# Designs tried in a protein design run: peptides against a protein of PDB entry 4QMF. Part 3

Target 1, 175 residues: chain A of PDB entry 4QMF
Amino acid sequence: ESSFMTLFPKYRESYLKTIWNDVTRALDKHNIACVLDLVEGSMTVKTTRKTYDPAIILKARDLIKLLARSVPFPQAVKILQDDMACDVIKIGNFVTNKERFVKRRQRLVGPNGNTLKALELLTKCYILVQGNTVSAMGPFKGLKEVRRVVEDCMKNIHPIYHIKELMIKRELAKR

## One batch from the design tools (peptide; made by RFdiffusion4, then SolubleMPNN)

Design b1_p8_3_s1 (from b1_p8_3, 3 letters changed)
Fold by OpenDDE base, seed 5:
Structure b1_p8_3_s1 (fold): chain B 175 residues (1-175), chain A 8 residues (1-8)
Amino acid sequence: as target 1 above (175 residues)
Amino acid sequence: DLEFLPLP
């Protein structure tokens, strides 16, 4: 039997309580057990004797990880699909200065979220910038590009550079 | 939507 636990911040408690029946229903289809502990502030997923695919527990682990990082359930539950992967990129440790951190993080989003939307389209990923992490969901190739852009942004390489590069590469791949 | 992004 395999189990995974993830802590969540207090501000997620109300939301997680609201959607936990939907989480349970989604995981029950795979015979994965789950527990929401409101005292500890944790989510747990566990294989059962009826779990058919042992690998699904890793996807269940990823589901609770995404939920803990403010990904909404209708998006996070897509991680249970075979072709869907995720990444949680820690961005809080690249810059010690808070103002510089906030400024660089805002560059990922851009005016009206347009920078983020462009990156999502080019990589075929969902991307959520929240707190000290960036959560991404999509194909492995796209996730690799997202991580590069996100980390480089925290290293003061503006996302627009990578967006332009990805656009050129996309046009070349159509020929 | 990408078609509306300006090229460098």
Scores: peptide ipSAE 0.020, ipTM 0.643, DockQ to the pose 0.095
Fold by OpenDDE base, seed 1:
Structure b1_p8_3_s1 (fold): chain B 175 residues (1-175), chain A 8 residues (1-8)
Amino acid sequence: as target 1 above (175 residues)
Amino acid sequence: DLEFLPLP
């Protein structure tokens, strides 16, 4: 039997309590057991004797990982679909200066979230910038593009450069 | 949806 555990920050506790019955229901369809530990601040997923597909536990692992990083349940649960992948990109360690970190992270979002929305549309990914991570969900190709843009942004390459490149590539692919 | 972004 396989199990995976992830810690979540205290500010997620109230939300996770609220949606945990829905998490349980979604995982029960695959005979994956789950536990929410409010004392430790952890989520655990486990295979059972009735788990038929051994690969689904990896998706369950990714589900709790996404939930821990503030992805809403209605979006995070899509990870259980076969065609859906995810990535959790750690951004907090690219710069030591907090103000520089906040400024570079804000560039990913842009004015009114427009930069992030453009990146989501071009990559066909869902993207959530929260705290020290960027969570993304979508096709593998799109996830690779998101990771490049996110990491380069933290390395002081403005996202608009990559967005322009992706736009050109998209227009060329329509011809 | 991408019309707000000028092409280079």
Scores: peptide ipSAE 0.021, ipTM 0.657, DockQ to the pose 0.100
Fold by OpenDDE base, seed 2:
Structure b1_p8_3_s1 (fold): chain B 175 residues (1-175), chain A 8 residues (1-8)
Amino acid sequence: as target 1 above (175 residues)
Amino acid sequence: DLEFLPLP
């Protein structure tokens, strides 16, 4: 038997309560058991004797991790698909100055969200910038690119540099 | 759609 537990912040409790039946239904298709503990503030996923694919528990682990980091259920549940990977990038420890942190984090989003949208399109990833983390879902190659851009942004390398690079690479690949 | 971004 394999089990994974993830703590979630209090501000997610209300949302998690509302979608937990949907989580249960999605995991039941794979015979993965799940528990929402509102006292501890945790989500748990477990294999059962009926779990056929042992790898699905790792995806279930990733599901609850994504949900804990504010990814909406309709997006997070896609992690159960074989072709979908995810990453949760911690950004809160790169900068001690709060104003500098906020400024660099805002650069990932950009004016009207255009920087983030461009990065999502170029990497074929879903990207959510929330709090001290960036959650991403997509192909493994795209996730590597996202992590590089996100971490470099927190290191004061502006995302536009990487976006320009990715655009050039994309244009070259069309030939 | 990336048309809103100019090429460098």
Scores: peptide ipSAE 0.022, ipTM 0.654, DockQ to the pose 0.093
Fold by OpenDDE base, seed 4:
Structure b1_p8_3_s1 (fold): chain B 175 residues (1-175), chain A 8 residues (1-8)
Amino acid sequence: as target 1 above (175 residues)
Amino acid sequence: DLEFLPLP
């Protein structure tokens, strides 16, 4: 496909309107066209006849996906870099009880965000916990680790367990 | 930088 569309929630509309010129400018460098539809609540990216690298459309797809999930533009735009990957982890379906969901989601963040910050440092990823998703950006190896920790947290495995494991692995790799 | 994190 040469075109991708992503829906965004209504609460993102004002922000997306504000930054859309910056999105357009970033994608224009790659000759990728983009459209913000405020009626449908969608973002679309498309290749053009001038698109040099056909693979950049997949990164543009990921850009709008990240933006839809509340990632701020200055962070999300880094996805256009060749060495940067992303993941959007759905967390809303692991637990039927809303209170249990909220409690497990809060464990990912931890006191003062310290759990999340530790996970970001250990995986070399940016991580945003928002709504029913966790968005992550970074190296593929780090993203795999983030997904494991996030999903296991929703399955009632506390993130501290994995953080300890990652710390040990890091110390062993320095030797 | 993990200097602020306790080692397990």
Scores: peptide ipSAE 0.021, ipTM 0.648, DockQ to the pose 0.080

Design b1_p8_3_s2 (from b1_p8_3 with N7L D8P)
Fold by OpenDDE base, seed 2:
Structure b1_p8_3_s2 (fold): chain B 175 residues (1-175), chain A 8 residues (1-8)
Amino acid sequence: as target 1 above (175 residues)
Amino acid sequence: SLEFLPLP
């Protein structure tokens, strides 16, 4: 039997307690067991003897990973679908200066969230910028594009550059 | 919609 565990920050505890019954129900459909440990601050998923698809445990692992990084349950649970992939991109290590970090992270979001929304539409991904990570869910190709844009942004390449490039590519694909 | 984003 396979088991995966992830830690979550203290500020996430209240929310996780609230939705844990929903997590349990979603995983029960696949005969995956789960445990929320409030003392340790961890989530665990486990295969059982009734787990039919061994690959589903990897998706369960990703589910708790997404939940730990503030992705809301109604979105995170979509990871259990066969055609859905995810990525958690660490952005906190690209720059040492806090002010510069905040500035570059804000560029990903943009005014009124328009930059982020544009990126989501172009890549067909869900994207959440939170703390020191960016969580993304969607098709593999889109996720690859998201990671590139996010990392480049932290390297001082403005997201607008990539967004314009993606828009042009999309227009060309219509022909 | 991406209409708010002008092409370069």
Scores: peptide ipSAE 0.024, ipTM 0.680, DockQ to the pose 0.096
Fold by OpenDDE base, seed 3:
Structure b1_p8_3_s2 (fold): chain B 175 residues (1-175), chain A 8 residues (1-8)
Amino acid sequence: as target 1 above (175 residues)
Amino acid sequence: SLEFLPLP
């Protein structure tokens, strides 16, 4: 009775075709049906008569959302776990200048990805910076912190400031 | 691990 659809960009088509059998198998365990429409460029998930847990459809919705935003299947499928939440943060509308956008987005990653790695560790989240979005998976508290850092970065507040703050807070919590 | 990440 419940159904959700997500559009995906053309550049994801090849990958989604490759992993769709795995998506189907993962959702079948929960009796959630799914459809990949290559003409429309959409993914759909829906409950069936055999769906036991009505809440799992929301996680299936999140799964296809993550896949549409370039999260690899082995990571995205973890969203079906009860203890895992996610967020897709739109970053493309904070800055009109393309060069400034790229510069600020790169700040999230940092040299050799060290800034992003630090943020992942501090928030206990998986974080993927791709295109005009940042996808994150983890505990709700961590996701809230990630969103703050990401949005502030696009508003020209350097991530290193927040990382320092999070590190200090962590040290204080151990005392 | 954070032990490899010095404070800025």
Scores: peptide ipSAE 0.023, ipTM 0.678, DockQ to the pose 0.094
Fold by OpenDDE base, seed 1:
Structure b1_p8_3_s2 (fold): chain B 175 residues (1-175), chain A 8 residues (1-8)
Amino acid sequence: as target 1 above (175 residues)
Amino acid sequence: SLEFLPLP
């Protein structure tokens, strides 16, 4: 049997309680058991005797990881699909100065979220910037691009540069 | 849509 646990911040507790029945139902389809521990502030997924696909537990692990990082359930549950991958990119350790961190993180989002939306469209990924992490869901190629842009942004390379490059590459690929 | 996004 395989089991995975993730901790979640206190501010997620109320939301997780409200959607946990939906989580349970989604995982039951794959015979994966799950537990929400409100005292510890943890989510656990585990295989059962009826689990027929051993690989699904890894997707369940990713599901609770995404939920812990504020991805809403209707989006996070898509990770259970075969063609969907995810990445949780830690961004909190690239800079020591809090103001610099906030500024660089804001660059990823841009005015009215337009920078992030452009990146989502170009990479065909869902992207959520929250706290000290960026969560992304989509095709592997797109995820690789997202991670590069996100990390470079924290290293003071403006996302607009990468967006321009991705746009050009996309136009060239249409020919 | 990306069609409406100007290149920087």
Scores: peptide ipSAE 0.024, ipTM 0.680, DockQ to the pose 0.098
Fold by OpenDDE base, seed 4:
Order: C-alpha cells, then sequence, then structure tokens
Structure b1_p8_3_s2 (fold): chain B 175 residues (1-175), chain A 8 residues (1-8)
C-alpha cells in the first residue's frame, strides 16, 4: 500500500477536527483511507485494496498538505479533480530579516487583497498566503507563473511587474 | 474580472 503523512501546526487542530468527517467522506469515494492523529499532529492518507486509481493517492497527499497550510476544505478538496494541481511555495527562507519578510509577503497581497486577486485571475489559480508558505491551486501553467511571482517577490521584485507582464501576455494571446 | 482592469 501507499501512504503519505503530513504534520500540521497546532493552530489548525480545531479546524481539522471540525472538517475531518468531510475529508473522510471525500476520500471514501476513492477508497482512500485517512487518519487524523491529534497527539502527533498529523494527517495520513493510505490506499486500500479497493483503491481503483493508484494515482489518486498522490492527490490525497496533496489534499492533506493543503489542509495543513490553512487552505479551507471546500477549496482544498478540489485537488481530487483530475484537472486540478497544487503547489505549496515556501517563502520563509528567502529573507533573513523578519521585517523585510513581512513587507515582501504583504506585497503579494497588496492593498485590500487586490494584488493577490489580480494574480489569481491572471493565472486562473486559487492563492492563499499564510505564514511561511503560499498555497496555490489551478492549472500547471498557472501554478508555474504563481511560483515565479511569489519567489521573485521574496527576492524584492514587486508583483506588479509580473502582473503587468501577465496582462500583456494575456492580451496578446487573444489575438 | 480582468476585462475591467486596464493595462498599466
Amino acid sequence: as target 1 above (175 residues)
Amino acid sequence: SLEFLPLP
């Protein structure tokens, strides 16, 4: 059998407890078993003898990874769809200075979340900035673009630059 | 929607 485990931070425990029955039901449709360990602070997914699609376990792995990084269940569960991919981008190691980190992370969101919303629209991705990671869900092309923008932002390239570039590319693609 | 966002 194939099995994957993900640790989650303590502040996610109450939420995960609340939605775990929904996680179980979603995975049961694919005959994937799951376990929430509140002592260890982990989520585990496993194939069973009844698992039909062996590839679904990788999506289940991604599901628990997303949940661990504060993605809400109604969004995270979409990862089980064939056409949906995800990425969890670590941003905490690009900058040593905490204040600089916070400032650059805030640039991803922008005033009233407008920068993030623009990036979501342009890449056709869902994007969540939380803690030391950015979680994204969408098509592979869009995810690649998100990762570039996010990492460059942490390297002091303002997201507006990339947003402008993406807007231009989109307009060109319409012709 | 992006159609309402002008190009910078």
Scores: peptide ipSAE 0.022, ipTM 0.672, DockQ to the pose 0.077

Design b1_p8_4_s1 (from b1_p8_4 with N7L D8P)
Fold by OpenDDE base, seed 4:
Order: C-alpha cells, then sequence, then structure tokens
Structure b1_p8_4_s1 (fold): chain B 175 residues (1-175), chain A 8 residues (1-8)
C-alpha cells in the first residue's frame, strides 16, 4: 500500500477536527483511507485494496498538505479533480530579516487583497498566503507563473511587474 | 474580472 503523512501546526487542530468527517467522506469515494492523529499532529492518507486509481493517492497527499497550510476544505478538496494541481511555495527562507519578510509577503497581497486577486485571475489559480508558505491551486501553467511571482517577490521584485507582464501576455494571446 | 482592469 501507499501512504503519505503530513504534520500540521497546532493552530489548525480545531479546524481539522471540525472538517475531518468531510475529508473522510471525500476520500471514501476513492477508497482512500485517512487518519487524523491529534497527539502527533498529523494527517495520513493510505490506499486500500479497493483503491481503483493508484494515482489518486498522490492527490490525497496533496489534499492533506493543503489542509495543513490553512487552505479551507471546500477549496482544498478540489485537488481530487483530475484537472486540478497544487503547489505549496515556501517563502520563509528567502529573507533573513523578519521585517523585510513581512513587507515582501504583504506585497503579494497588496492593498485590500487586490494584488493577490489580480494574480489569481491572471493565472486562473486559487492563492492563499499564510505564514511561511503560499498555497496555490489551478492549472500547471498557472501554478508555474504563481511560483515565479511569489519567489521573485521574496527576492524584492514587486508583483506588479509580473502582473503587468501577465496582462500583456494575456492580451496578446487573444489575438 | 480582468476585462475591467486596464493595462498599466
Amino acid sequence: as target 1 above (175 residues)
Amino acid sequence: SLEFLPLP
């Protein structure tokens, strides 16, 4: 059998407890078993003898990874769809200075979340900035673009630059 | 929607 485990931070425990029955039901449709360990602070997914699609376990792995990084269940569960991919981008190691980190992370969101919303629209991705990671869900092309923008932002390239570039590319693609 | 966002 194939099995994957993900640790989650303590502040996610109450939420995960609340939605775990929904996680179980979603995975049961694919005959994937799951376990929430509140002592260890982990989520585990496993194939069973009844698992039909062996590839679904990788999506289940991604599901628990997303949940661990504060993605809400109604969004995270979409990862089980064939056409949906995800990425969890670590941003905490690009900058040593905490204040600089916070400032650059805030640039991803922008005033009233407008920068993030623009990036979501342009890449056709869902994007969540939380803690030391950015979680994204969408098509592979869009995810690649998100990762570039996010990492460059942490390297002091303002997201507006990339947003402008993406807007231009989109307009060109319409012709 | 992006159609309402002008190009910078």
Scores: peptide ipSAE 0.022, ipTM 0.672, DockQ to the pose 0.077
Fold by OpenDDE base, seed 2:
Structure b1_p8_4_s1 (fold): chain B 175 residues (1-175), chain A 8 residues (1-8)
Amino acid sequence: as target 1 above (175 residues)
Amino acid sequence: SLEFLPLP
């Protein structure tokens, strides 16, 4: 039997307690067991003897990973679908200066969230910028594009550059 | 919609 565990920050505890019954129900459909440990601050998923698809445990692992990084349950649970992939991109290590970090992270979001929304539409991904990570869910190709844009942004390449490039590519694909 | 984003 396979088991995966992830830690979550203290500020996430209240929310996780609230939705844990929903997590349990979603995983029960696949005969995956789960445990929320409030003392340790961890989530665990486990295969059982009734787990039919061994690959589903990897998706369960990703589910708790997404939940730990503030992705809301109604979105995170979509990871259990066969055609859905995810990525958690660490952005906190690209720059040492806090002010510069905040500035570059804000560029990903943009005014009124328009930059982020544009990126989501172009890549067909869900994207959440939170703390020191960016969580993304969607098709593999889109996720690859998201990671590139996010990392480049932290390297001082403005997201607008990539967004314009993606828009042009999309227009060309219509022909 | 991406209409708010002008092409370069």
Scores: peptide ipSAE 0.024, ipTM 0.680, DockQ to the pose 0.096
Fold by OpenDDE base, seed 3:
Structure b1_p8_4_s1 (fold): chain B 175 residues (1-175), chain A 8 residues (1-8)
Amino acid sequence: as target 1 above (175 residues)
Amino acid sequence: SLEFLPLP
């Protein structure tokens, strides 16, 4: 009775075709049906008569959302776990200048990805910076912190400031 | 691990 659809960009088509059998198998365990429409460029998930847990459809919705935003299947499928939440943060509308956008987005990653790695560790989240979005998976508290850092970065507040703050807070919590 | 990440 419940159904959700997500559009995906053309550049994801090849990958989604490759992993769709795995998506189907993962959702079948929960009796959630799914459809990949290559003409429309959409993914759909829906409950069936055999769906036991009505809440799992929301996680299936999140799964296809993550896949549409370039999260690899082995990571995205973890969203079906009860203890895992996610967020897709739109970053493309904070800055009109393309060069400034790229510069600020790169700040999230940092040299050799060290800034992003630090943020992942501090928030206990998986974080993927791709295109005009940042996808994150983890505990709700961590996701809230990630969103703050990401949005502030696009508003020209350097991530290193927040990382320092999070590190200090962590040290204080151990005392 | 954070032990490899010095404070800025």
Scores: peptide ipSAE 0.023, ipTM 0.678, DockQ to the pose 0.095
Fold by OpenDDE base, seed 1:
Structure b1_p8_4_s1 (fold): chain B 175 residues (1-175), chain A 8 residues (1-8)
Amino acid sequence: as target 1 above (175 residues)
Amino acid sequence: SLEFLPLP
């Protein structure tokens, strides 16, 4: 049997309680058991005797990881699909100065979220910037691009540069 | 849509 646990911040507790029945139902389809521990502030997924696909537990692990990082359930549950991958990119350790961190993180989002939306469209990924992490869901190629842009942004390379490059590459690929 | 996004 395989089991995975993730901790979640206190501010997620109320939301997780409200959607946990939906989580349970989604995982039951794959015979994966799950537990929400409100005292510890943890989510656990585990295989059962009826689990027929051993690989699904890894997707369940990713599901609770995404939920812990504020991805809403209707989006996070898509990770259970075969063609969907995810990445949780830690961004909190690239800079020591809090103001610099906030500024660089804001660059990823841009005015009215337009920078992030452009990146989502170009990479065909869902992207959520929250706290000290960026969560992304989509095709592997797109995820690789997202991670590069996100990390470079924290290293003071403006996302607009990468967006321009991705746009050009996309136009060239249409020919 | 990306069609409406100007290149920087």
Scores: peptide ipSAE 0.024, ipTM 0.680, DockQ to the pose 0.098

Design b1_p8_4_s2 (from b1_p8_4, 3 letters changed)
Fold by OpenDDE base, seed 1:
Structure b1_p8_4_s2 (fold): chain B 175 residues (1-175), chain A 8 residues (1-8)
Amino acid sequence: as target 1 above (175 residues)
Amino acid sequence: DLEFLPLP
């Protein structure tokens, strides 16, 4: 039997309590057991004797990982679909200066979230910038593009450069 | 949806 555990920050506790019955229901369809530990601040997923597909536990692992990083349940649960992948990109360690970190992270979002929305549309990914991570969900190709843009942004390459490149590539692919 | 972004 396989199990995976992830810690979540205290500010997620109230939300996770609220949606945990829905998490349980979604995982029960695959005979994956789950536990929410409010004392430790952890989520655990486990295979059972009735788990038929051994690969689904990896998706369950990714589900709790996404939930821990503030992805809403209605979006995070899509990870259980076969065609859906995810990535959790750690951004907090690219710069030591907090103000520089906040400024570079804000560039990913842009004015009114427009930069992030453009990146989501071009990559066909869902993207959530929260705290020290960027969570993304979508096709593998799109996830690779998101990771490049996110990491380069933290390395002081403005996202608009990559967005322009992706736009050109998209227009060329329509011809 | 991408019309707000000028092409280079």
Scores: peptide ipSAE 0.021, ipTM 0.657, DockQ to the pose 0.101
Fold by OpenDDE base, seed 2:
Structure b1_p8_4_s2 (fold): chain B 175 residues (1-175), chain A 8 residues (1-8)
Amino acid sequence: as target 1 above (175 residues)
Amino acid sequence: DLEFLPLP
């Protein structure tokens, strides 16, 4: 038997309560058991004797991790698909100055969200910038690119540099 | 759609 537990912040409790039946239904298709503990503030996923694919528990682990980091259920549940990977990038420890942190984090989003949208399109990833983390879902190659851009942004390398690079690479690949 | 971004 394999089990994974993830703590979630209090501000997610209300949302998690509302979608937990949907989580249960999605995991039941794979015979993965799940528990929402509102006292501890945790989500748990477990294999059962009926779990056929042992790898699905790792995806279930990733599901609850994504949900804990504010990814909406309709997006997070896609992690159960074989072709979908995810990453949760911690950004809160790169900068001690709060104003500098906020400024660099805002650069990932950009004016009207255009920087983030461009990065999502170029990497074929879903990207959510929330709090001290960036959650991403997509192909493994795209996730590597996202992590590089996100971490470099927190290191004061502006995302536009990487976006320009990715655009050039994309244009070259069309030939 | 990336048309809103100019090429460098």
Scores: peptide ipSAE 0.022, ipTM 0.654, DockQ to the pose 0.094
Fold by OpenDDE base, seed 4:
Structure b1_p8_4_s2 (fold): chain B 175 residues (1-175), chain A 8 residues (1-8)
Amino acid sequence: as target 1 above (175 residues)
Amino acid sequence: DLEFLPLP
């Protein structure tokens, strides 16, 4: 496909309107066209006849996906870099009880965000916990680790367990 | 930088 569309929630509309010129400018460098539809609540990216690298459309797809999930533009735009990957982890379906969901989601963040910050440092990823998703950006190896920790947290495995494991692995790799 | 994190 040469075109991708992503829906965004209504609460993102004002922000997306504000930054859309910056999105357009970033994608224009790659000759990728983009459209913000405020009626449908969608973002679309498309290749053009001038698109040099056909693979950049997949990164543009990921850009709008990240933006839809509340990632701020200055962070999300880094996805256009060749060495940067992303993941959007759905967390809303692991637990039927809303209170249990909220409690497990809060464990990912931890006191003062310290759990999340530790996970970001250990995986070399940016991580945003928002709504029913966790968005992550970074190296593929780090993203795999983030997904494991996030999903296991929703399955009632506390993130501290994995953080300890990652710390040990890091110390062993320095030797 | 993990200097602020306790080692397990």
Scores: peptide ipSAE 0.021, ipTM 0.648, DockQ to the pose 0.080
Fold by OpenDDE base, seed 5:
Structure b1_p8_4_s2 (fold): chain B 175 residues (1-175), chain A 8 residues (1-8)
Amino acid sequence: as target 1 above (175 residues)
Amino acid sequence: DLEFLPLP
């Protein structure tokens, strides 16, 4: 039997309580057990004797990880699909200065979220910038590009550079 | 939507 636990911040408690029946229903289809502990502030997923695919527990682990990082359930539950992967990129440790951190993080989003939307389209990923992490969901190739852009942004390489590069590469791949 | 992004 395999189990995974993830802590969540207090501000997620109300939301997680609201959607936990939907989480349970989604995981029950795979015979994965789950527990929401409101005292500890944790989510747990566990294989059962009826779990058919042992690998699904890793996807269940990823589901609770995404939920803990403010990904909404209708998006996070897509991680249970075979072709869907995720990444949680820690961005809080690249810059010690808070103002510089906030400024660089805002560059990922851009005016009206347009920078983020462009990156999502080019990589075929969902991307959520929240707190000290960036959560991404999509194909492995796209996730690799997202991580590069996100980390480089925290290293003061503006996302627009990578967006332009990805656009050129996309046009070349159509020929 | 990408078609509306300006090229460098």
Scores: peptide ipSAE 0.020, ipTM 0.643, DockQ to the pose 0.095

